# Ledger of designs, part 195: peptides against a protein of PDB entry 7BDX

Target 1, 212 residues: chain A of PDB entry 7BDX
Amino acid sequence: EMGAAACTLLWGVSSSEEVVKAILGGDKALKFFSITGQTMESFVKSLDGDVQELDSDESQFVFALAGIVTNVAAIACGREFLVNSSRVLLDTILQLLGDLKPGQCTKLKVLMLMSLYNVSINLKGLKYISESPGFIPLLWWLLSDPDAEVCLHVLRLVQSVVLEPEVFSKSASEFRSSLPLQRILAMSKSRNPRLQTAAQELLEDLRTLEHN

## One batch from the design tools (peptide; made by RFdiffusion4, then SolubleMPNN)

Design b2_p20_8_s2 (from b2_p20_8, 6 letters changed)
Fold by OpenDDE base, seed 5:
Structure b2_p20_8_s2 (fold): chain B 212 residues (1-212), chain C 212 residues (1-212), chain A 20 residues (1-20)
Amino acid sequence: as target 1 above (212 residues)
Amino acid sequence: as target 1 above (212 residues)
Amino acid sequence: MMDELFEQLLELEPDLSEAP
């Protein structure tokens, strides 16, 4: 309970750039983010056996951790820190997104995808995550999720890759050969307006790349 | 481990007034400080049986909680919040300071005394803590501690009481009758310059009050 | 410098997560 409460407060205040700088300016940041990855991994591993009550203190704690990572990655110096000093955490987030089944831990997936999207705003971050083994298959696995919010954030991450020629060129062959076009087309007809727009924009971006 | 790390980071960032305002501006503050008191109480109760490794995650967690309370109390709106909405926490801190033996949990005592000193900067806070049952005996119990830092912060809290005529007048009879004068005189001869100065200043303040 | 330029060129706004 107390750990979850403290972590939730830290999550809340991490929306401030000055707080993110304060978190990173101390000698405790490296340890915190190392343990964060381990804690998130342990939580996901515990889900395979027990229907953990989604409203448990443990769930709230892990959501707060993922929220903190997201908010740190929202700031330029936070992205730099994650890409330079917390790559293992990024690898863990990618792994956990692969380990979670479609429809499983939707809120955590969304927060982790938001964190990766924020990291992708930095070219070095985008390069790092996109060069991770199995990244393209992971995107398609995640895009099979029944949750519209998960799919939305996957599409946004795909757009980040597509918008960077250097990164896209490295994966373009695999990307084109494995693209779940019918799934994306279905999303462009979604009743969810955000998902619909993101899917339509991605389809337009892909068409532009096909003609160039 | 992770809870302690998160709480330590929250402690670190709580040195900022803006962070304190952010902590208090949310709907989670009341719950956080309620659980904080309970957690600190549980920790102190656990010390009676086991030599808890002072360097344990649990110790670090409780130190961080006490540090957060101290830093919140360092800000005017934080003092107002504690005195108006977290009186149970203040009562808990006073209780825990009484429950800890001389030389026991020195770091926690110092942090709790610092929090009470910060609360005492506000007249309403000073009134509240000084009107607590057994407050004067508690000060003398704490002043028997072998640790110079504990004694220093006790003397500072005593000074806060002595410097406020309205508060001091209510306790003056009990204060004068139970004053550990020989102990304070011994502290005025301490090799610790901070303790020496605080004891000397308090003795001067008390002499001034005796002549008025 | 290149990273700052990249962030500016893509006009990607970072996501903030809101604590409950």
Scores: peptide ipSAE 0.201, ipTM 0.816, DockQ to the pose 0.082
Fold by OpenDDE base, seed 3:
Structure b2_p20_8_s2 (fold): chain B 212 residues (1-212), chain C 212 residues (1-212), chain A 20 residues (1-20)
Amino acid sequence: as target 1 above (212 residues)
Amino acid sequence: as target 1 above (212 residues)
Amino acid sequence: MMDELFEQLLELEPDLSEAP
């Protein structure tokens, strides 16, 4: 209980840039983010048989960890830190997103996707995650999720890739050959306005790239 | 391990006033500080037989909690919060300081004393802790500690009481009758300059009060 | 410095996650 409460408070205050700077300015940051990845991985591995008690202390703790990573990645210095010094954590997030089944751990999946989106704001971060083995198949796997928020954040991450010519050109052939166009088109007709907009924008961007 | 790391980070960033405000501005503050007291109490109760592994995750976690309380109490709004909304925690700290033997858990004892000192900067806080049952005997019990830092922080807390006429007048008879004068005089000759100074200042303040 | 320029060029706003 206390661990979850402490981590939740840390998550809450991590929305401040000054707090992120304070976290990163200490000698404990590297260790913290190293253990974060391990803890998240351990949690996801524990799910393979157990009914996820969404309100468990363990779940809340892992959500808070993912939230902290997201909020750290929201800050320029935080992105730099993750990209330079915590690549193992990024690899873990990518792995966990692949290991989680559609509809499984939606909240965690959203937070991890948000963190990757934030990392994608850094060109070095975008390059790193997009060059990860199986990244394109992972995006399509994630886009099969029944949850609209998961799909939204996948589309946003896809858009980050598409908007960067240097990154997109490297994977363009694989991207085009595997693109779940019908799924994205279905999302562009979603009743969820955020998902609808994101899908429409992505479709427009993709059409523009076909003409260039 | 992860809990201790998260709590340690929260401790580190709690040195910022803005972080303290952020902690207190949320709806989780009351719950957090409620559980904090319980966790600290549980830890101290576990010591009655076990060799304190000072570097254990549990110890580090509790040190971080005490550090957070100290840093919250260092801020005006934090003192107000503790005095108004977390009196149970203050009661717990006073209890734990009484339960710990001389030389036991020195670091924790110092942190708890620092928190009480910070609370004493608020007149309402000073009144609350000084009116606690057995407060004067507790101060003398704590002053018997072999550790110079423990004794220093006890003397500082005593000074906070002595410097406030309204508070001191209420306990003056008990204070004078039980004052470990020889112990304080010995501290005024300490090789520790901080302890030496604090003891000398307190002796001067006490002499001034005898003439008024 | 280059990363800040990249952020400006893409007009990508980072997401903040809200703790419960």
Scores: peptide ipSAE 0.203, ipTM 0.817, DockQ to the pose 0.082
Fold by OpenDDE base, seed 1:
Structure b2_p20_8_s2 (fold): chain B 212 residues (1-212), chain C 212 residues (1-212), chain A 20 residues (1-20)
Amino acid sequence: as target 1 above (212 residues)
Amino acid sequence: as target 1 above (212 residues)
Amino acid sequence: MMDELFEQLLELEPDLSEAP
């Protein structure tokens, strides 16, 4: 209980750039983010195939951890820190997104995807995550999720890759050969306006790339 | 481990007034400080008479909690919050300071004393803590601690009471009748310069009050 | 500097997560 409460408060204040700078300016940041990855991994491994999100202090704690990572990645110095000094955490997030089943831990999955999206704003971060083994298959695996919010954040991450020619060119062949076009087309007709917009924009971006 | 790391980061950033305002401006503050008191109490009860500070994640966690309380109390709105909305926590701190043996958990004791000192800057806070049953005996109990830093922070708290005539007048009879004058005189000769100064100043304040 | 340039080129705004 106390850990979840403290971590939730830290998550709340991490929306401030000054707080992110304060966290990173201390000598405890490396340890914190290392343990964060381990804790998230331990939680996901404990789910033992359960598809329902746990309403527990443990779940809230891990959500707060993922939220902190997301908010750190929202700041330029935070992205730099994660990409330069906490690559193991990024690897863990990528791994856990692969380990989670469709519909499993939706909130956590969204936060992890948001963190990767934020990391993708850093060119070095985008290169790092997109060059991860199995990244393209992972995106399509995640796009099979029944949750519209998960799919939205997957599409946003896909768009970040597609919009960077230097990065996209490396994966273009695999990307085009495996693209779940029918799934994205279905999403462009979603009743969820955010998902609909994201899918529509991605389809436009992809069409533009086919003509170039 | 993770809880201690997260709480330590929260402690670190709580030195900022803006962070304290952010913590208090949320809807989780009351719960957090309630659980804080309970957690601190549970820790102290677990010591089972051990006089040595534990080098553990649990100890670090509780130190961070006490540090957060201290830093919240350093800010005007934080003092107001504690005195108005978290009196149970203040009662817990007073209780735990009485429950801890001389030499037991020095760092925690210092942080708790610092929090009470900060609360005493608020007149309402000073009134509240000084009117706590057994407050004067508690001060003298704490002044028996072998640790110079504990004694320093006790003397500072005593000084806060002595310097406020409205508050001191209520306890003046008990205070004068039980004052460990020889102990304070011994502290005024300490090799610890901070302790020496605090004891000297308190002795001057007390002499002034005897002539009024 | 390079991140700022990259952010400007993509017009990507970072996501903030809200604590409950």
Scores: peptide ipSAE 0.206, ipTM 0.822, DockQ to the pose 0.083; fails the geometry check
Fold by OpenDDE base, seed 2:
Structure b2_p20_8_s2 (fold): chain B 212 residues (1-212), chain C 212 residues (1-212), chain A 20 residues (1-20)
Amino acid sequence: as target 1 above (212 residues)
Amino acid sequence: as target 1 above (212 residues)
Amino acid sequence: MMDELFEQLLELEPDLSEAP
C-alpha cells in the first residue's frame, strides 16, 4: 500500500518539468529506472498464473511507474536520459508490449505506448525504438488489440515512424509488405473520434509517401 | 527496493515548495499521510525483536517518509495541512519518539524532531504539540539521548515552546519543576558548536523569563 | 541542436499521463 501511494504521488508531481529535472539531476535516477524495468517485468510475468485484480496495490504501483516514465519522456532532458542511459528500460517496455495478449492490461499498454511515443519525439529515440528487433511486427500485434485507446496510441507511434524519412526508409520494405491496411481502414471509420482521426491522418501520410 | 527508491525520489523533490503544493493539492494527500503514520509505527514496532539493519530498504523507506513530512511542514500550507488534516500523524510522531529508546534510531528521531519543529512555527501547531499528553516528559526523555543531534533538535523544539508566552504560560509550572537544568548546562559546554549554541540560547531565554 | 530541430520540424507534442 505505502509504496503504491508514494509512487502515485511521484507520478502526479512528475508532470512538472522542474520535478523531472530534479529526478534526473540526482544520483538515484539510474538505479530507479533500472529497478522500474525489473518491477514492471515481474508484474507482467505474474499475470500468467494469478488473476491479479486490476485494482491491486501492485497494479497501481506499476501504472504509476509507467506514468512516471511517460512524464519523464515528455521533457527533452528526460528523453535524452532515457535514450542515453536507460535503453534497457525501453527494451523492457517493448518486450512487455509484446508479451501482453490483446485486451490484457490495457491501461498499462496505453501508458507504455505513450512513453514510447514521447521517446519517439527525439530522433535518436525514434531510431532506437524503430530499429529494435521485431518492432514492426510488434506494432501490428498491438494494433490487433480490441481496445480503441491502445490502437490510437499505436497509430500515433506508427505516424511518428512514417513522418521521419530517415527512419521510414530503413524499414519501408517491411512496413509496406506487412501493413494491416484493412485494419487501419476500419479504424478510420471508428465511432471513436480520436481513433478515427488518427487513422485518417496516417492513411493520408501513407498516401503522400506512395506518390513520392 | 522499488518502494524505497520511489519514496526517496519523492523525498528529494519535496524540498520544492511547488512540489509540496502539488502533493497537497491532490486528493491522495490525506490517505498518503495516514498510511505514512501507520508505516512508521509498524517499523518502530518491528525494532523490538528483529535487529533491522540501518541500511535496509525498510529503514530507507521510513527515513524518506519522515523526510517528506519534514519538508511538507517546512512550507506554510504544509504546516496548515498537517495541523488541520493530519493530526493523527503528529500524534504518531510524538508516540514514536517516546517509544524509541535513547540511542535507538537516531536518524529517524532527528527527522521526526525536525518535522515537529517545523510544525511549531505555526502557533496552532505549537499549541497542538505542546498540549499533547506527556509532551514535557517526552522532551526530557528525548534530551537524555546520547546523540548530540537528537539533543540539538530537542533544544530547538524546547526553545520554540519557551519563546511563545501563550504556550509557555500553560505549561510553565510543569516545565520549571521538571527542567533538566544540569543536562542543559552540560550541553552548553559541549564540544559540538551547534549544540553548545542552542543550549546557551535556551538558558538565556529561560533567564529572561525568570526576571519577568 | 539536431534534436531541437527535429522537435521543431515534427511539431509533435508529448503526452502527459495523469495520476488517478
Scores: peptide ipSAE 0.203, ipTM 0.816, DockQ to the pose 0.080

Design b2_p20_8_s3 (from b2_p20_8, 10 letters changed)
Fold by OpenDDE base, seed 1:
Structure b2_p20_8_s3 (fold): chain B 212 residues (1-212), chain C 212 residues (1-212), chain A 20 residues (1-20)
Amino acid sequence: as target 1 above (212 residues)
Amino acid sequence: as target 1 above (212 residues)
Amino acid sequence: MMDELFEELLKLKPDLSDAP
């Protein structure tokens, strides 16, 4: 209980750039983010057995951890820190997104995808995550999720890759050959306005790239 | 481990007034400080059996909690919050200071005493803690501690009481009758400069009050 | 051009997660 409460407060204050700088300026940051990855991994591994109630202290704790990572990645110095000093955490997030089944831990998936999106704002970060083994198959795996919010954040991450020519060129062949076009087209007709817009924009971006 | 790491980071950032305001402006503050008191109490109660290594994750966690309370109490709105909405926590701190033996958990004692000192800056806070049952005996109990830093922070709290006429007048008879004058005189000869100064200043303040 | 740049800037806006 106390751990979840403390972590939730830390998550709340991490929305401030000055707080992120304070976290990263200390000598505890490396250890914290290392343990964060381990804790999230342990939680995800525990899900195969126990239907952990989404409202458990443990779930809240892990959500707060993922939220902190997201908010750190929202700041330029935070992205730089993650890409340079916490690559294991990024690898863990990519791994966990692959380990989670469709419909499983939607809130956690969203937070992890938001963190990866934020990391993708840096060219170095985008290169790092997009060059991860199995990255493209992972995107399509995640796009099979029944949750509209998961799919939205996947599409946003896909768009980040597509819009960067230096990154997209390396994966263009694999991307085009495996693209779940019918799924994206279906999303462009979603009743969720955000998902609809994201899918439509991505389709426009992809059409532009086919003509070039 | 993760709880201690998160709480330590929260402690570190709580040195900022804006972070304290953010913590208190949320809907989680009341719960957090309630659980804080319970957690500290649980820790202190566990000490009678197990020589908890001072370097344990649990010890670090509790130190961080006490540090957060101290830093919240360093801010005007934080003091107001503690005095108005977290009186149970203040009562717990007073209780735990009485439960700890001389020489036991020095670091925790110091942090708790610092928090009470910060609370004492508010007249309402000073009234509240000084009117607590057994407050004067508690001060003298704490002054029996062999640790110079504990004694320093006790003397600072005593000085806060002595310097407020409205508060001191209510307890003046009990205070004068129970004052460990010889102990304070011994501290005025300490090799610790901070302790020496605090004891000397208190002795001067007390002499001034005897002549009035 | 400004609208495209603004849209690109909006697309590059980082996400903040709100604590509950």
Scores: peptide ipSAE 0.186, ipTM 0.813, DockQ to the pose 0.088
Fold by OpenDDE base, seed 5:
Structure b2_p20_8_s3 (fold): chain B 212 residues (1-212), chain C 212 residues (1-212), chain A 20 residues (1-20)
Amino acid sequence: as target 1 above (212 residues)
Amino acid sequence: as target 1 above (212 residues)
Amino acid sequence: MMDELFEELLKLKPDLSDAP
């Protein structure tokens, strides 16, 4: 209870750039993010098969951790820190996104995807994430999720890759050969307007790349 | 480990007034400080007889909590919040200061005394603390601590009472009758310059009050 | 052109996560 409450407050105040700078300016940041990855990993490993979202202090604690990572990654110096000093945490997030089943821990998936998206705003971050082994298959695995919000954030991450020529060119062959086009087309017809728009925009971006 | 790390970071960033305002501006502050008191109480109750400072994650966690309370109390709106909305926490801190033996949990005592001192900067806070049952006996119990830093912060809290005529007049009789004058005189000869100065200043303040 | 720039700016806008 207390740990979750403290971490939730830290999450709340981490929406401020100055707070993120203060978190990173101390000598405790490296340890915090190292343990964060381990804690998130331990939580995911503790989940049984097809367990839905847990309404527990532990789940709220992990959500807060993922939220903090997201908010740190929302700031330029936070992205720099994560890419330079916390690569293992990024690797952990990528791993956990693969370890979670479709529909499992939806809120955690969304927060982790938001964190990766934020990291991908930086070219070095985008390169690091996109060059991770199994990244493209992971995107398609995640895009099979029944949750529209998960799929939305996957599409946004895919779009960040597509919009960067240097990154996209390296994976373009694999990307095109494995692209779940029918799934994305179905999403472009979604009743969820955010998902619909994201899917449509991605399809347009992909068409533009085929003609160039 | 993770809870301690998160709470330590929250402690670190709580040195900022804006962070304190953000902590208090949310709807989680009341719960956080309620659980804080309970957590600190549980920790102190778990300590065996003459246990020295514990080098554990739990102790570090409680230190961080006490540090957060101190930093919240360092800000005007934080003092107002504690005095109006978290009186039970203040009562808990007073209780825990009494429950700890001389030399036991020195760092925690210092932080708790700092928090009470910060609260005492506000007249309403000072009134609340000083009107707590057993407050004066508690001060003298704490002043018997072998640690110079504990004694220093006790003397500072005593001085805050002495400097407020409205508060001091209510307890002046009990204060004078129970004052450990020989102990304070010994502290005025301390090799610790901070303790020496604080004791000397308090003795001067007390002499001034006797002549008025 | 302005709409494209705005869309690019929106695509580059980081997400903040709100604590409950």
Scores: peptide ipSAE 0.184, ipTM 0.813, DockQ to the pose 0.092
Fold by OpenDDE base, seed 4:
Structure b2_p20_8_s3 (fold): chain B 212 residues (1-212), chain C 212 residues (1-212), chain A 20 residues (1-20)
Amino acid sequence: as target 1 above (212 residues)
Amino acid sequence: as target 1 above (212 residues)
Amino acid sequence: MMDELFEELLKLKPDLSDAP
């Protein structure tokens, strides 16, 4: 309980840029984010066995960790830190997103996708993530999720790729050959306005790329 | 390990006034500080049995908790919160300081004493602490510590009492009858300049009170 | 650094996650 409470407070205060700078300015950041990845991985691996109640202290702890990663990645220096010094954590997040089934651990997936989206704002981060083995299949796997919030953040991450020609050119062939167009079209008709807008914008971006 | 790492980061960032305000502005502060007291108490109770290595994750976790309490108490709104909403934590800190032997858990004692000193800056906090049962005997118990840093923070807390007539008048009889004058005089001759100065200043304050 | 900052300003706004 205490660990989850402390981590939740750290998550809350990490919404501040100055707090992110303070976290990264210390000598503890490397160790913290290394253990973060391991902790998240251990949690996801534990889901195959016992019904870890989604409201458990362990779940809340992992949510807080994912939230901290997201908020760190929201800041330029945080993105730089993650891409330079915590690549294993990024790889772990990508792996965990692949390990989780559609509809499983939705809240955690949202937070992890938000973190990857934030990392993707930096070209260096986007390059790193997009060059991860199985990245394109992972996007489509995640887009099969029934949760609108998961799908929204997947579409936003896809948009980050297509808006960067240097990255998109490397994946364009695989992207075009595997694109779940019907799924994205279905999302553009969603009753969820955020998902609808994100899908429409992505479809427009994709059309623009076909004409250029 | 992860809990200790997260709590250590929270401790580090809690040195900021804005972070303290953020911690207290949320709805999690009450629960956090409640569990903090329980966690610290459990740790101290565990010391009678197994040699908990001072460098254990549990020790580091408790140090971080005590550090967070100290930093919260350093801020006016934090003192107000502790005195109004976390009195059990303050009582726990006082109890734990009494339970620890001279020379035992020096680092933790220093942090706890720093927190009490910070609370004592507020008249309401000072009143609360000084009216705790056994407060005066506790001060003398703590002043028997061989560690100069522990003794320094005890003397500073004593000084907070004597500098406030409204508080000192209530304890003056017990204070005068039990004062370890020879110990304080010995500290005024310490090679530690901080301890020396604190002891000298306290002796001057006490002399001033005898003449008024 | 300037180009990255400019790209950050022009493109996608980062998401913050809110603690419960």
Scores: peptide ipSAE 0.184, ipTM 0.816, DockQ to the pose 0.081
Fold by OpenDDE base, seed 3:
Structure b2_p20_8_s3 (fold): chain B 212 residues (1-212), chain C 212 residues (1-212), chain A 20 residues (1-20)
Amino acid sequence: as target 1 above (212 residues)
Amino acid sequence: as target 1 above (212 residues)
Amino acid sequence: MMDELFEELLKLKPDLSDAP
């Protein structure tokens, strides 16, 4: 209980840039983010066959960790730290997103996707995650999720790739050959306005790239 | 391991006033500090007969909690919060300081004493802790500690009482009758300059009160 | 360094996650 409470407080205050700077300026940051990846991985492995008690202390703790990573990645120095010093954590997030089934741990997937989106703001971060083996198949796997928020954040991450010519050009062939166009088109007709907008914007961006 | 790491980070960032305000501005603060007292009490109870592994995750976690309380109490709004909304935590700290033996958990005692000292900056806080049953005997019990830092922080807390006429007048008879004068005089000759100074200042303050 | 930071911010607004 106390661990989850402490981590939740840390998550809450991590919304501040000054707090993120303070976390990163200390000698404990490397250790913290190293253990974070391990803890998240351990949690996901424990889900095999068990009904996720969403309100468990363990779940709340892992959500807080993912939230902290997200908020650290929201800041330039945080992105730099993650990309330069915590690549193993990024690899873990990518792995966990692949290991989770559609509809499984929706809230955690959203937070992890938000963190990757934030990392993608940095060109170095975008390059790192997009060059990860199986990244494109992972995006489409995640886009099969029944949850609108998961799909929204996948589309936003896809958009980050599409908007960066240097990154997109390297994967353009694989991207085009595997693009779940009908799924994205269906999302552009979603009743969820955020998902609808994101899908429409991505479709527009993709059409622009086909004409260039 | 992860809980201790998270709590240690929270401790580190709690040195900022803005972080303390953020912690207290959330709806989780009451719950956090409620559980904090329980966790600290549980830890101290577990020490009965065991050699304290000072470097254990459990110890580090509790040190971080005590550090957070200290840093919250260092700020005016934090003192107000503790005195108004977390009195049970203050009661727990007073209890734990009484339950710990001389030489036991020195670092924890120092942090708890620092928190009480910070609370004592607020007149309401000083009144609350000084009116706690057995407070004066507790001060003398703590002053018997072989550790110079423990004794230093006890003397500082005693000074807070002595410097407030309204508070001191209520306990003056008990204070004078039980004062370990020889112990304080010995501290005024300490090789530790901080302890020496604190003891000398307190002796001067006490002499001033005897002439008024 | 600041120019790179500004260019990155212009492309995508970072998301913050809210603690419950």
Scores: peptide ipSAE 0.180, ipTM 0.815, DockQ to the pose 0.082

